# Peptides against a protein of PDB entry 3EFO, part 50

Target 1, 262 residues: chain A of PDB entry 3EFO
Amino acid sequence: SQLADLYKSCETDALINFFAKSAFKAVLHQPLKVIREILVNQTAHMLACYRKNCASPSAASQLILPDSMKVLPVYMNCLLKNCVLLSRPEISTDERAYQRQLVMTMGVADSQLFFYPQLLPIHTLDVKSTMLPAAVRCSESRLSEEGIFLLANGLHMFLWLGVSSPPELIQGIFNVPSFAHINTDMTLLPEVGNPYSQQLRMIMGIIQQKRPYSMKLTIVKQREQPEMVFRQFLVEDKGLYGGSSYVDFLCCVHKEICQLLN

## One batch from the design tools (peptide)

Design b1_p23_1_s2 (made by RFdiffusion4, then SolubleMPNN; from b1_p23_1, 12 letters changed)
Fold by OpenDDE base, seed 4:
Structure b1_p23_1_s2 (fold): chain B 262 residues (1-262), chain A 23 residues (1-23)
Amino acid sequence: as target 1 above (262 residues)
Amino acid sequence: DEELEKKILEMLKFIDEVEKLSE
C-alpha cells in the first residue's frame, strides 16, 4: 500500500524531465541505440513492477498503468523521438546540440510542454468565454480539414489551417477572403480587431506568458510544404525520421512488460 | 512492496550510473 501510494504520488512530468536530462547527458558518452534501449527497458520495468505489485490480477494482454503514470509512455515516446536521441542525417548537428542544451536547462513544466505540445482547436473558440479550448491529442487524426489549430511547445507556435477552414474565421483572423489568400510568410497575425481575433490573440498571449522563451508564430496551410514541419510536432504519429507512433510504442512496451512478467 | 521498492531503487541506481557515465 505504501508503494502504491508512491506510484500514486509520482509525477510523470517530473519523471520525464529527469529521464530527458539523464538521456541528454548520456548522449555525450553513450551510443544513441543504447540510450534508447535503456529508456524503453526502464519504462517497461517500472510499469511491470507496478503491474506485479500494485495492480489487481488481470489478463496478460492488458496494460495496466497507475493514474499518475498513464501518460508516461506517451511522454517517453516523445523523448525517444526527439532529434537529440535520433541519429539521422536529416537533422543537423547544430539543431541537435541546440535542443539538447535547451532541455538541459528546462524545468518540469517547460520540458513537459516541449516534449508534448499543446494542440488547441481554436476554431471552436467561444468569444464569450474566458476559458481556453480543451487541448486535443497531438495526432493528425485529431485534425480536421474544416478546423484551425494552434500548436505550441514552448519554443514554437504554429497556426494550422485546414483546407476547408471556415472563410469567416479566415476573414476574422487574417482579414482575407479565403484560404488561398492567406500569406504563410507572416509571423504575426494582423490586428483585425474583431472579437474572434482578439480572443485568439489573447490565447496566444496567455500561452506565451507562461513560457520563458519567445515563440515564433508559423502559419501553416494544410497540404503545403510547411505542413511537414508542423506534422513533426504531432508527436503521437509516426515520425518522419524513424520515430514510432504512440500506438507502436505502446505495443513495444507492452511486449517487453510481458516478457518481464512471464 | 519490498520487492517493488527494491526494483525501483535499482532502476534509479541504474539511471544514476548512466548519468555518471555521461559526466
Scores: peptide ipSAE 0.023, ipTM 0.495, DockQ to the pose 0.062
Fold by OpenDDE base, seed 2:
Structure b1_p23_1_s2 (fold): chain B 262 residues (1-262), chain A 23 residues (1-23)
Amino acid sequence: as target 1 above (262 residues)
Amino acid sequence: DEELEKKILEMLKFIDEVEKLSE
């Protein structure tokens, strides 16, 4: 069918860009609660329509997603958890307005990275390889106390260090003897000059070159107070300000789909 | 259901067009 063909050709990144811009336009005229409800409903309707008209017959308890939109729920959850669609007092009006304007001008690739950050395991870096390490899912469950991770969303860059991160890597990156000696007030990595430091800087450079905005670097130590800011970018986890985890949101969408198909 | 299908179809067509323009 024509509809089935359209689902096959549709990309999740394009959808989330469309939904984001539509929602961010709507915030000027509609309450945030209404906008969030509309987004959830639209997502459920799209997926319900697919199941009804395009998917093979299956049990009502099963969630069936088109291949091209398998990650639509996770991106939608990221959108719903964005500060533009939240009314928490901890978020300034200026910040909300700023991010709204940014997203309204973003292309598909930029908005994809903005809503779902790139999280890279730096502790596994091969200094002889020119390839970027494979990104991991943005969840605390994918972090390691022995690891070092770089997170980037096109606007911000974080270097997260586990409490048990290797001293040799700490020395290589920061030229200090231990985790405790790392200065988290730094916004630039020191020019240590060893292969590991050079490779990390190269990776950071590559990430920056692909983005139109200059990303400020924030050094984050595990279990220190500033880590809470970093955790906000682990978008698959529960939000600090009432946002759902990806798993919880997926369950919610699934229930709504089932209701539509009953 | 038919109305919903039409709406989804139109939306998907629009998104495809926008995506092509963004390439």
Scores: peptide ipSAE 0.021, ipTM 0.481, DockQ to the pose 0.053
Fold by OpenDDE base, seed 3:
Structure b1_p23_1_s2 (fold): chain B 262 residues (1-262), chain A 23 residues (1-23)
Amino acid sequence: as target 1 above (262 residues)
Amino acid sequence: DEELEKKILEMLKFIDEVEKLSE
């Protein structure tokens, strides 16, 4: 069917790029509330159309996502929570304008990474492997006090350290004896020279590859003040200033779909 | 299928509306 062909041809990353740029252009002439409402409505309508015409009747009460768009709500929520569309007091007008302009020039791959960061469990690194560790979902629930995580969104890079992160890894990365000795003012990792340090640096290099901007590194200790800045990049969590968690957003979308179909 | 066509057109219309808002 034509509808099936449409969904098959749909690329979620391209759609997010399109919606982001369209929304960010509209910010200049439309109220933020209107823009957000349109984005939510379009998401719901697209998914409602799929459910009505393509989904099994036995799953009518469930949130059904087409395979080609199964991650669309995740990215859409990230878009809706972006400081350009959801104003936050800690973000200046200039910074908001800057981010808007950056996204307006981003390609599909760049915008995808920008809206949903890559979060890597560095404490699980195998120094004998050249493969990147599997990324985890961007949520506090995926962090651990015993872990070390690297987050990158194409513009910023964070190295987050749990309060109980392994001393041997701390020594390997920073050449200091404990968590308390880590200097968070550093923007570069020291060249310690051990296999773990080398592997981490390699991973950071790979992440930086083919990115149009050089990502500044920020060292973040758990439970210190700068961690609050880091947490804003955990995009699946509830925002401090009104942004919905991914779960809440899914519930909202589901409700909207049901309203459209009933 | 007229119904399917209508839904497709509706979806395309939504996309067009977003485009117009960005003009």
Scores: peptide ipSAE 0.026, ipTM 0.475, DockQ to the pose 0.061
Fold by OpenDDE base, seed 1:
Structure b1_p23_1_s2 (fold): chain B 262 residues (1-262), chain A 23 residues (1-23)
Amino acid sequence: as target 1 above (262 residues)
Amino acid sequence: DEELEKKILEMLKFIDEVEKLSE
């Protein structure tokens, strides 16, 4: 239908890029509270319109999203939780200014990755495969103490290791006997030379490809202090500086939609 | 911010268009 085509034509990645740049431009002239309210309002109105016109009557009270917009709320929440729009005193003015300028110059693909990182389960790598492992959702609930994960957002790259990471993988990646022996001050992986190490390096290279910025690697051990920085990139979780989890955001938007639809 | 307002208006136009198509 023509209506369906209209919704399908709205690519979420383009929309997020649009909203991000609009909001980040507006912060220079508008209060942050107003900007955040506008973004939430826009999200609610878009989804309310879809529900009103496209959703089945039996599901009218449920949050149903068209395929083209299914990921819109997650990205919108990420945008709302960005330091540029939160502006907490714990975040330096320089950092906010830096990120603002970065996003203002980002293309659609870059901004999408920036707001929602790739989180890859490295511990499941198939050394015989040329494909990247399937990404998992950016939440602590998707991590495992027995796992190793690579996170990248186009600017930063993290290698997160669970406290119970397999020693054989640790040996394969770092050429050390145990988790305790891993040096987190390293910004480069050693060239161990085994198939697993080579595969991981290749994956990291692929991720770095077509990115305008060089991503420095940070090695993070679970339960160590630097993990707190890593957790900030788990964007579906509750934010450190007052941002909502994705679930909480959905609830908020749902309530607003219901109000709009009476 | 005038530009933000313009973007909002564009979004509203989109919504309006969708509503018209649903009639």
Scores: peptide ipSAE 0.014, ipTM 0.426, DockQ to the pose 0.275; fails the geometry check

Design b1_p23_1_s3 (made by RFdiffusion4, then SolubleMPNN; from b1_p23_1, 12 letters changed)
Fold by OpenDDE base, seed 3:
Structure b1_p23_1_s3 (fold): chain B 262 residues (1-262), chain A 23 residues (1-23)
Amino acid sequence: as target 1 above (262 residues)
Amino acid sequence: DKEKEKEIEEKLKFIDEVEKKQE
């Protein structure tokens, strides 16, 4: 059907960019609660329409999304959890205003990275390879106490260190003997000069490449206070201030879709 | 273009995993 073709041809990343900008514009004249409700409703309606008109009858009991739309719930949940739409006490009005303005000017590629950060397990780096490590899902469940992870969203860069991070990697990155000796106040990695350090710096450079803004590096130790800020970028997890996990969001949307189709 | 498609594909894999956990 023409509708099916429309859904198949729809660029979900462009769509989420549109929704983000529309929502962020609406912040100026509508309550946040209303905006969030509209976004959820729009998501449910779009997906319900697809199920009604495009999905096979055998799939009616399950939330099955076309490939072109599968990413929509992911980004929509991230959008709903963004500090512009979901106020957080640790985020100032100025910061919210700043982020709103940034997103209003973001292209599709930038908004993708912004709403769903890149999380890289850098402890798995092969110093002999030019390949970047495969990104993992933005969830605490993907972190490990023995691991070191780099997170980037186009505006911020975080280096997260597990409490049991390998001492050799710590030495390689920071030139200090242990986790406890890492200075989290630094915003630049030292020029240690070993292959691992060089590889990490290269990766950071690649991530920074073609980004419109220079990402400040924040070093985060597991179980220290700054980790709370880092965890807010794990967008698939349940938020501290009312944001749902991705799984919970999907369940919510699914229920709403079913209601619309009844 | 190509990079964008790759990124989308990677994210789709994540979504597929999550969908398996939905009620």
Scores: peptide ipSAE 0.019, ipTM 0.522, DockQ to the pose 0.037; fails the geometry check
Fold by OpenDDE base, seed 2:
Structure b1_p23_1_s3 (fold): chain B 262 residues (1-262), chain A 23 residues (1-23)
Amino acid sequence: as target 1 above (262 residues)
Amino acid sequence: DKEKEKEIEEKLKFIDEVEKKQE
């Protein structure tokens, strides 16, 4: 059907950009609670409509999404967990205002990265490869105590180090003997000059080149207090200041869809 | 573009698994 074709052709990235801008515009005139409810409702309605009108008959208990829309709940949850849509006193008004304005001017590609960061396993780098390592899902479950991960969302860059990060990599990146010697107050990596360091810097450069804003680098040690900030960018997990995990959100949306289809 | 595509594919796989668990 024509409608089915429409849904198949929909780009989730474009949709999330639209929803984000719409919601962030509405923040000025509507309560945050209402905005969040609208977003959830819209998501459920869109998916329910597809299921009702385009999908083959299936069990009501099963959530089936077209491939083009499967990532919609992921991004929508990220949007809902953004500081602009959270009513928490821990988040400054200035920060919310800043991010709001940024998103209002973002293109589709920028907004995608902004809401769902790129998380790269740096400890798996092949110094002989020109390819970026495959990104992992933004969840703590994908981190390892033995790993080193680079996270970037277009505005911020984090280098996260597990407590059991290999000393040789630490030496290679920071030119220090151990994890304990890493200075987290540094905002720049030293130019150690070895292949690993060079490769990492190259990767960081590639990530930065495609972004309109210079990303500040924050070095984060696992189990230190500043790690809490980093964890906020693990968008598939439950948020510290509110917001559900992706799994919980998906369940919520599923229930809503079922209610709409009853 | 290829990297983005791979990322999307990984996301889709996860979603499929979650959907199956809802049965």
Scores: peptide ipSAE 0.018, ipTM 0.501, DockQ to the pose 0.035
Fold by OpenDDE base, seed 5:
Structure b1_p23_1_s3 (fold): chain B 262 residues (1-262), chain A 23 residues (1-23)
Amino acid sequence: as target 1 above (262 residues)
Amino acid sequence: DKEKEKEIEEKLKFIDEVEKKQE
């Protein structure tokens, strides 16, 4: 049906961009609670409408979404967990204002990356490959103490190192003998000159070239204080400031959909 | 609730594809 085709062709990235800008504009004249409720309701209604009108009859317990819309709840949760909409006292007004202004000027591609960062397992890097390692979901569950991960959201870049990161990789990246010797105050990787270092630098360069803003590099050691900041970008996890995990959010949305369809 | 969560998670394999597009 025409309706089914419409939903299948839905550009989720564009929708998120729209919702983000609309919500961030509304912050100036509406309570945050109301804005969040509207976003959740809109999400539930859109998905419910699709299921009702486009999907084959199925059990209410099954959430069937078109491929193009499956990511909508993911991004919507990320939007809802943004500091602009959370408005926790731990977040400064300046930071909220800054992020608000940034998003208001972002294109579709930029906002997509901003709300859902790219997380790359650098420890799996093949120096002979021209391809980037496959990104993993932004969750702590996808990290490993033995791993090294690069996270980028278009504004910030983090190099996260597990406490048990391979010494050979540490040597390759930082030219130091161990994890303990890594200086986290640096914002640039040293030019070690080995193939691994060069490949990593190339990857970072590629990521940077695609973004309009220069991303500051932050080196993060697992279990150190700066890791708390890094964890905020693991958007599928429970937020530090009251945001729901993606799983919890999905359950919430699913319940609302069921209520709409029953 | 846990069963529902698992079912939903199994359907979310698409995120890997989305992440690739961000590259």
Scores: peptide ipSAE 0.024, ipTM 0.511, DockQ to the pose 0.023; fails the geometry check
Fold by OpenDDE base, seed 1:
Structure b1_p23_1_s3 (fold): chain B 262 residues (1-262), chain A 23 residues (1-23)
Amino acid sequence: as target 1 above (262 residues)
Amino acid sequence: DKEKEKEIEEKLKFIDEVEKKQE
């Protein structure tokens, strides 16, 4: 059908960019609660329409998404959990204003990375390869106490270290003997000069070169206070200041779709 | 309900494809 073709031609990242900018414009003249409700409703209606017009009748009771929209709920939940759309006193007005302005000027690629960060398992680096390691989903469940992860969202860069990170990697990156000796106040990695350090620096450079904004590096130790800030970027988890986990959001949307179709 | 959640999650495993495009 013509509708099916339309859905297949849709680009999720473009849609998210559109919804984000629309919502952030609306913040100036509409209550946040209303904006959030509209976004959820739009998501449900869009997916319900697809199921009604494009999906097989036998699968009508199941949430089946077209290829172009398979990641839409993920990004929509990230948008809903953004500080601009949250009414929490813990979030400063300045921070809201800053992020709002940033997103309003972002292109499709930038907004995609902003709402869903890239999380890379650095402990799996192949020093002989120029390729980036395969990204993992942004959730605590994908982290490991024995691992080292790099997170980037186009504005911030975090190097997260598990409490049981390999000492040889710590030595390779920081030139210190153990996890306890890592200085988290530094914003630049030392030039240790070994292949692993060089590879990591190269990867960080590649990530930075693809973005219009200079990303500040924050080194984070597991179970230390600054880790709380890092966890806010694990967007598939439940938010600190509100917002559903991705799984909870999916359930909510699914229920809404079923109600619309029945 | 829990089984349904898992099913939905599995259907959206394609997030990895988007992540790879960012590389």
Scores: peptide ipSAE 0.021, ipTM 0.510, DockQ to the pose 0.023

Design b1_p23_1_s4 (made by RFdiffusion4, then SolubleMPNN; from b1_p23_1, 10 letters changed)
Fold by OpenDDE base, seed 2:
Structure b1_p23_1_s4 (fold): chain B 262 residues (1-262), chain A 23 residues (1-23)
Amino acid sequence: as target 1 above (262 residues)
Amino acid sequence: DAEMEKKIEEMLQKIKEAEEKAR
């Protein structure tokens, strides 16, 4: 059917770019609450239509998503949790305006990375490999106290270190004997010159490639105050300013779909 | 970008129409 072909040809990254720009334009003349409701409603209707007209017969309680939109809910949740769409006094008008302007000028690839960052397990690096480590889901549950992770969203770059990070890796990256000796005020990694340091720098370089903005590096130690800023980029978790976790949002969308199908 | 936007708008319209017919 024409509808089935339509869903097959959909691209989530293009959709989220479209919805983001549409929503950010609407903030100029519509209440934020209404905009959020429209986004959720559109998501539910798109997925309900697929379930009704294109999906194989199954129980109404089962969530069935088209392959092209499997990650649409997670990106939509990220959009809904963006500061531009939040009515929190902790977020300044200037910050909202800045973020809005940034996204309005972003292409599909830029907006995708902006809303859902790359989170790379650096502690698993093979210095002999030319491949980048596989990204993990942006959630605290994917972090390890023994691990070191690099996060990038096209604008910011974070190097997160667990409290039990291997001393040999710390020495390799920072040329200091222990976690306690790491200076988090630095914005550049030292040029230690060992294979591990070189590999990490190479990875950072690759991530920076083809990006329109230079990403500033922030070093973050687990359980220190600056970690709070880092956690804001773990977009699948519950947001600091009342945003839903991905799991909670998915449940919400599922319920709305069921209501539409009944 | 303009072409992509148009394509998405058309898609959304078709989905809406399909939903209305199913009611």
Scores: peptide ipSAE 0.224, ipTM 0.832, DockQ to the pose 0.765
Fold by OpenDDE base, seed 3:
Structure b1_p23_1_s4 (fold): chain B 262 residues (1-262), chain A 23 residues (1-23)
Amino acid sequence: as target 1 above (262 residues)
Amino acid sequence: DAEMEKKIEEMLQKIKEAEEKAR
């Protein structure tokens, strides 16, 4: 059917870009609560329509998503939790306005990265490989006290260090003997020159490639105050000032879909 | 991007039509 073909051809990244720009435009003349409700409603209707008209017969209790939209809920949740749509006290009006303007000019690839950051386990780097490490889900549950992670969303770059990060990696990256010696005020990694350092720098370079903005590096130690800012980019977790976890949002969407199908 | 936007709009329109027919 024509409808089925449309679902197959619509990619999640394009949908999120579309919904983000629509929502951010609406911010100028509609309450945030209304905008969020519209987004959730649109998501539910899109998925319910697929379930009813395009999906194979299955139990109503099952969440059936088209292949092209399997990750739509997680990205939609990220959009809903963005500071433009979900006001947070730590974010100034000017910052929200700035982010709004940025997103309004973003292409599909840029907005996808912006809403759902890349989180890379740097401690697993193979210095003999030119491949990037596989990204993990943006959740605290994926972090490790023994790990080192690089997070990037196209605007910001964070290097997160667990309290039990391997001293040899710390030495390799920062040329200091221990976690305690790392200076978090620095915005550039030292040119240590060893294979691990070079590989990390290469990865950072690749991430920066084809991005319209230069990402400033922030070094974050676990359990220090700046980690709170970093945690805000773990978009699948429950927000401190509102916003659902991905799991909770998925349940919410599923419930609404079921209501539409009854 | 313009082509994709049009496609999304068409999809949304078709969804609306499908819902109206189901009522």
Scores: peptide ipSAE 0.229, ipTM 0.833, DockQ to the pose 0.617
Fold by OpenDDE base, seed 1:
Structure b1_p23_1_s4 (fold): chain B 262 residues (1-262), chain A 23 residues (1-23)
Amino acid sequence: as target 1 above (262 residues)
Amino acid sequence: DAEMEKKIEEMLQKIKEAEEKAR
């Protein structure tokens, strides 16, 4: 069917770009609450329509997503949790305006990365590999106290270090003997010169080359105050300013879909 | 971008039409 073909040809990155720009335009003349409701409603309707008209036979209670929209709920939740769409006094008008303008000019690839960052397990790097490590889900549950992770969203870059990060990796990256000796005020990694350091720098370079904006590097130690900022980019978790976790959002969408299918 | 937007809008319209027919 024509409808089935439309779903098949749909791309989540394009959808999220569309919805983001639509929403961010709407903030100029509509209440934020209404905008959020519209986004959720649109998401539910899109998925409900697929479930009803295109999906294989299954129980009505089952959440069935088209392949083209498999990660749409994740990105939609990220959009809903963006500061531009949040009515929190803790968020400055300037910050809202800044991010709004940024997104309004972003292409599909840029907005995708912006809303859902890359989180790379650096501690698993193979110095002989030319490939980037596989990204993990942006959630605290994917972090490890023994791990080192690089996060990038096109605007910011973070190097997160667990409290039990391997000393050999710390030495390799920072040329210091232990976690305690790492200087988090640095915005650049030292050129240590070993294969691991070189590989990490190369990865960072590759990530940067694909983005239109220069990403400032922030080194973050687990359990230190700056980690709070880093955790805001773990977009699948509950947000600081009242945003839902991905799981909670998915449940919400599922309920709304069920209501539409009744 | 404009082409993609149009495609998405068309999809949304088709979804709306499908829903209306089902009612």
Scores: peptide ipSAE 0.211, ipTM 0.824, DockQ to the pose 0.656
Fold by OpenDDE base, seed 4:
Structure b1_p23_1_s4 (fold): chain B 262 residues (1-262), chain A 23 residues (1-23)
Amino acid sequence: as target 1 above (262 residues)
Amino acid sequence: DAEMEKKIEEMLQKIKEAEEKAR
């Protein structure tokens, strides 16, 4: 059917870009609560329609998503949790205005990365490989105290280090003997010159490539105060300033879908 | 981008229509 073809051809990244810009335009004349409700409603209706008209017959309680929209809920949750759509006093008006304007000018690829950062396990790097490590989901549950992770969202870049990060990697990256010796005030990695350091720099370069903004590097140690900022980019988790975890949001959407199908 | 937006809008419209027919 034509409807089925539409679902197959539609890309989540394009959808989220569309919804983001639509919502951010609406911020100028509609309450944030209403905007959030509309977004959730639209998500539920899109998915319910697929379930009803395009999906194979199954139990109504089962969440069935089209392939093209498998990650729509997670991206939608990220959008809903963006500071532009949150009315928290802790978030300055200037910050919301700034991010709003940024997103309004973003293309599909830019907004995708902006809402859902790339989180790379740097500690797994193979210096003999030119391949980037596979990204992990943006959740604290995917971090490891023994790991080193690079997070990038097109605007910011973070290098997160677990408290038990391998000393050899610390030495390789920072040329210091231990975790405690890492200076988190630095915004550039030192030119150590070893293969691991070069590999990391290459990866950072690839991430930066073809991005409209230069991402400054923030080094974050686990359990230090700046980690709180870093955790805000773990978008699948519950945010400090509100918003549901991905799991909670998915449950919410599922409930609404079920209501529509009944 | 404009073309994609149009496609999305059309999709949303068709979804709406489908829901109306199901009522």
Scores: peptide ipSAE 0.210, ipTM 0.824, DockQ to the pose 0.650

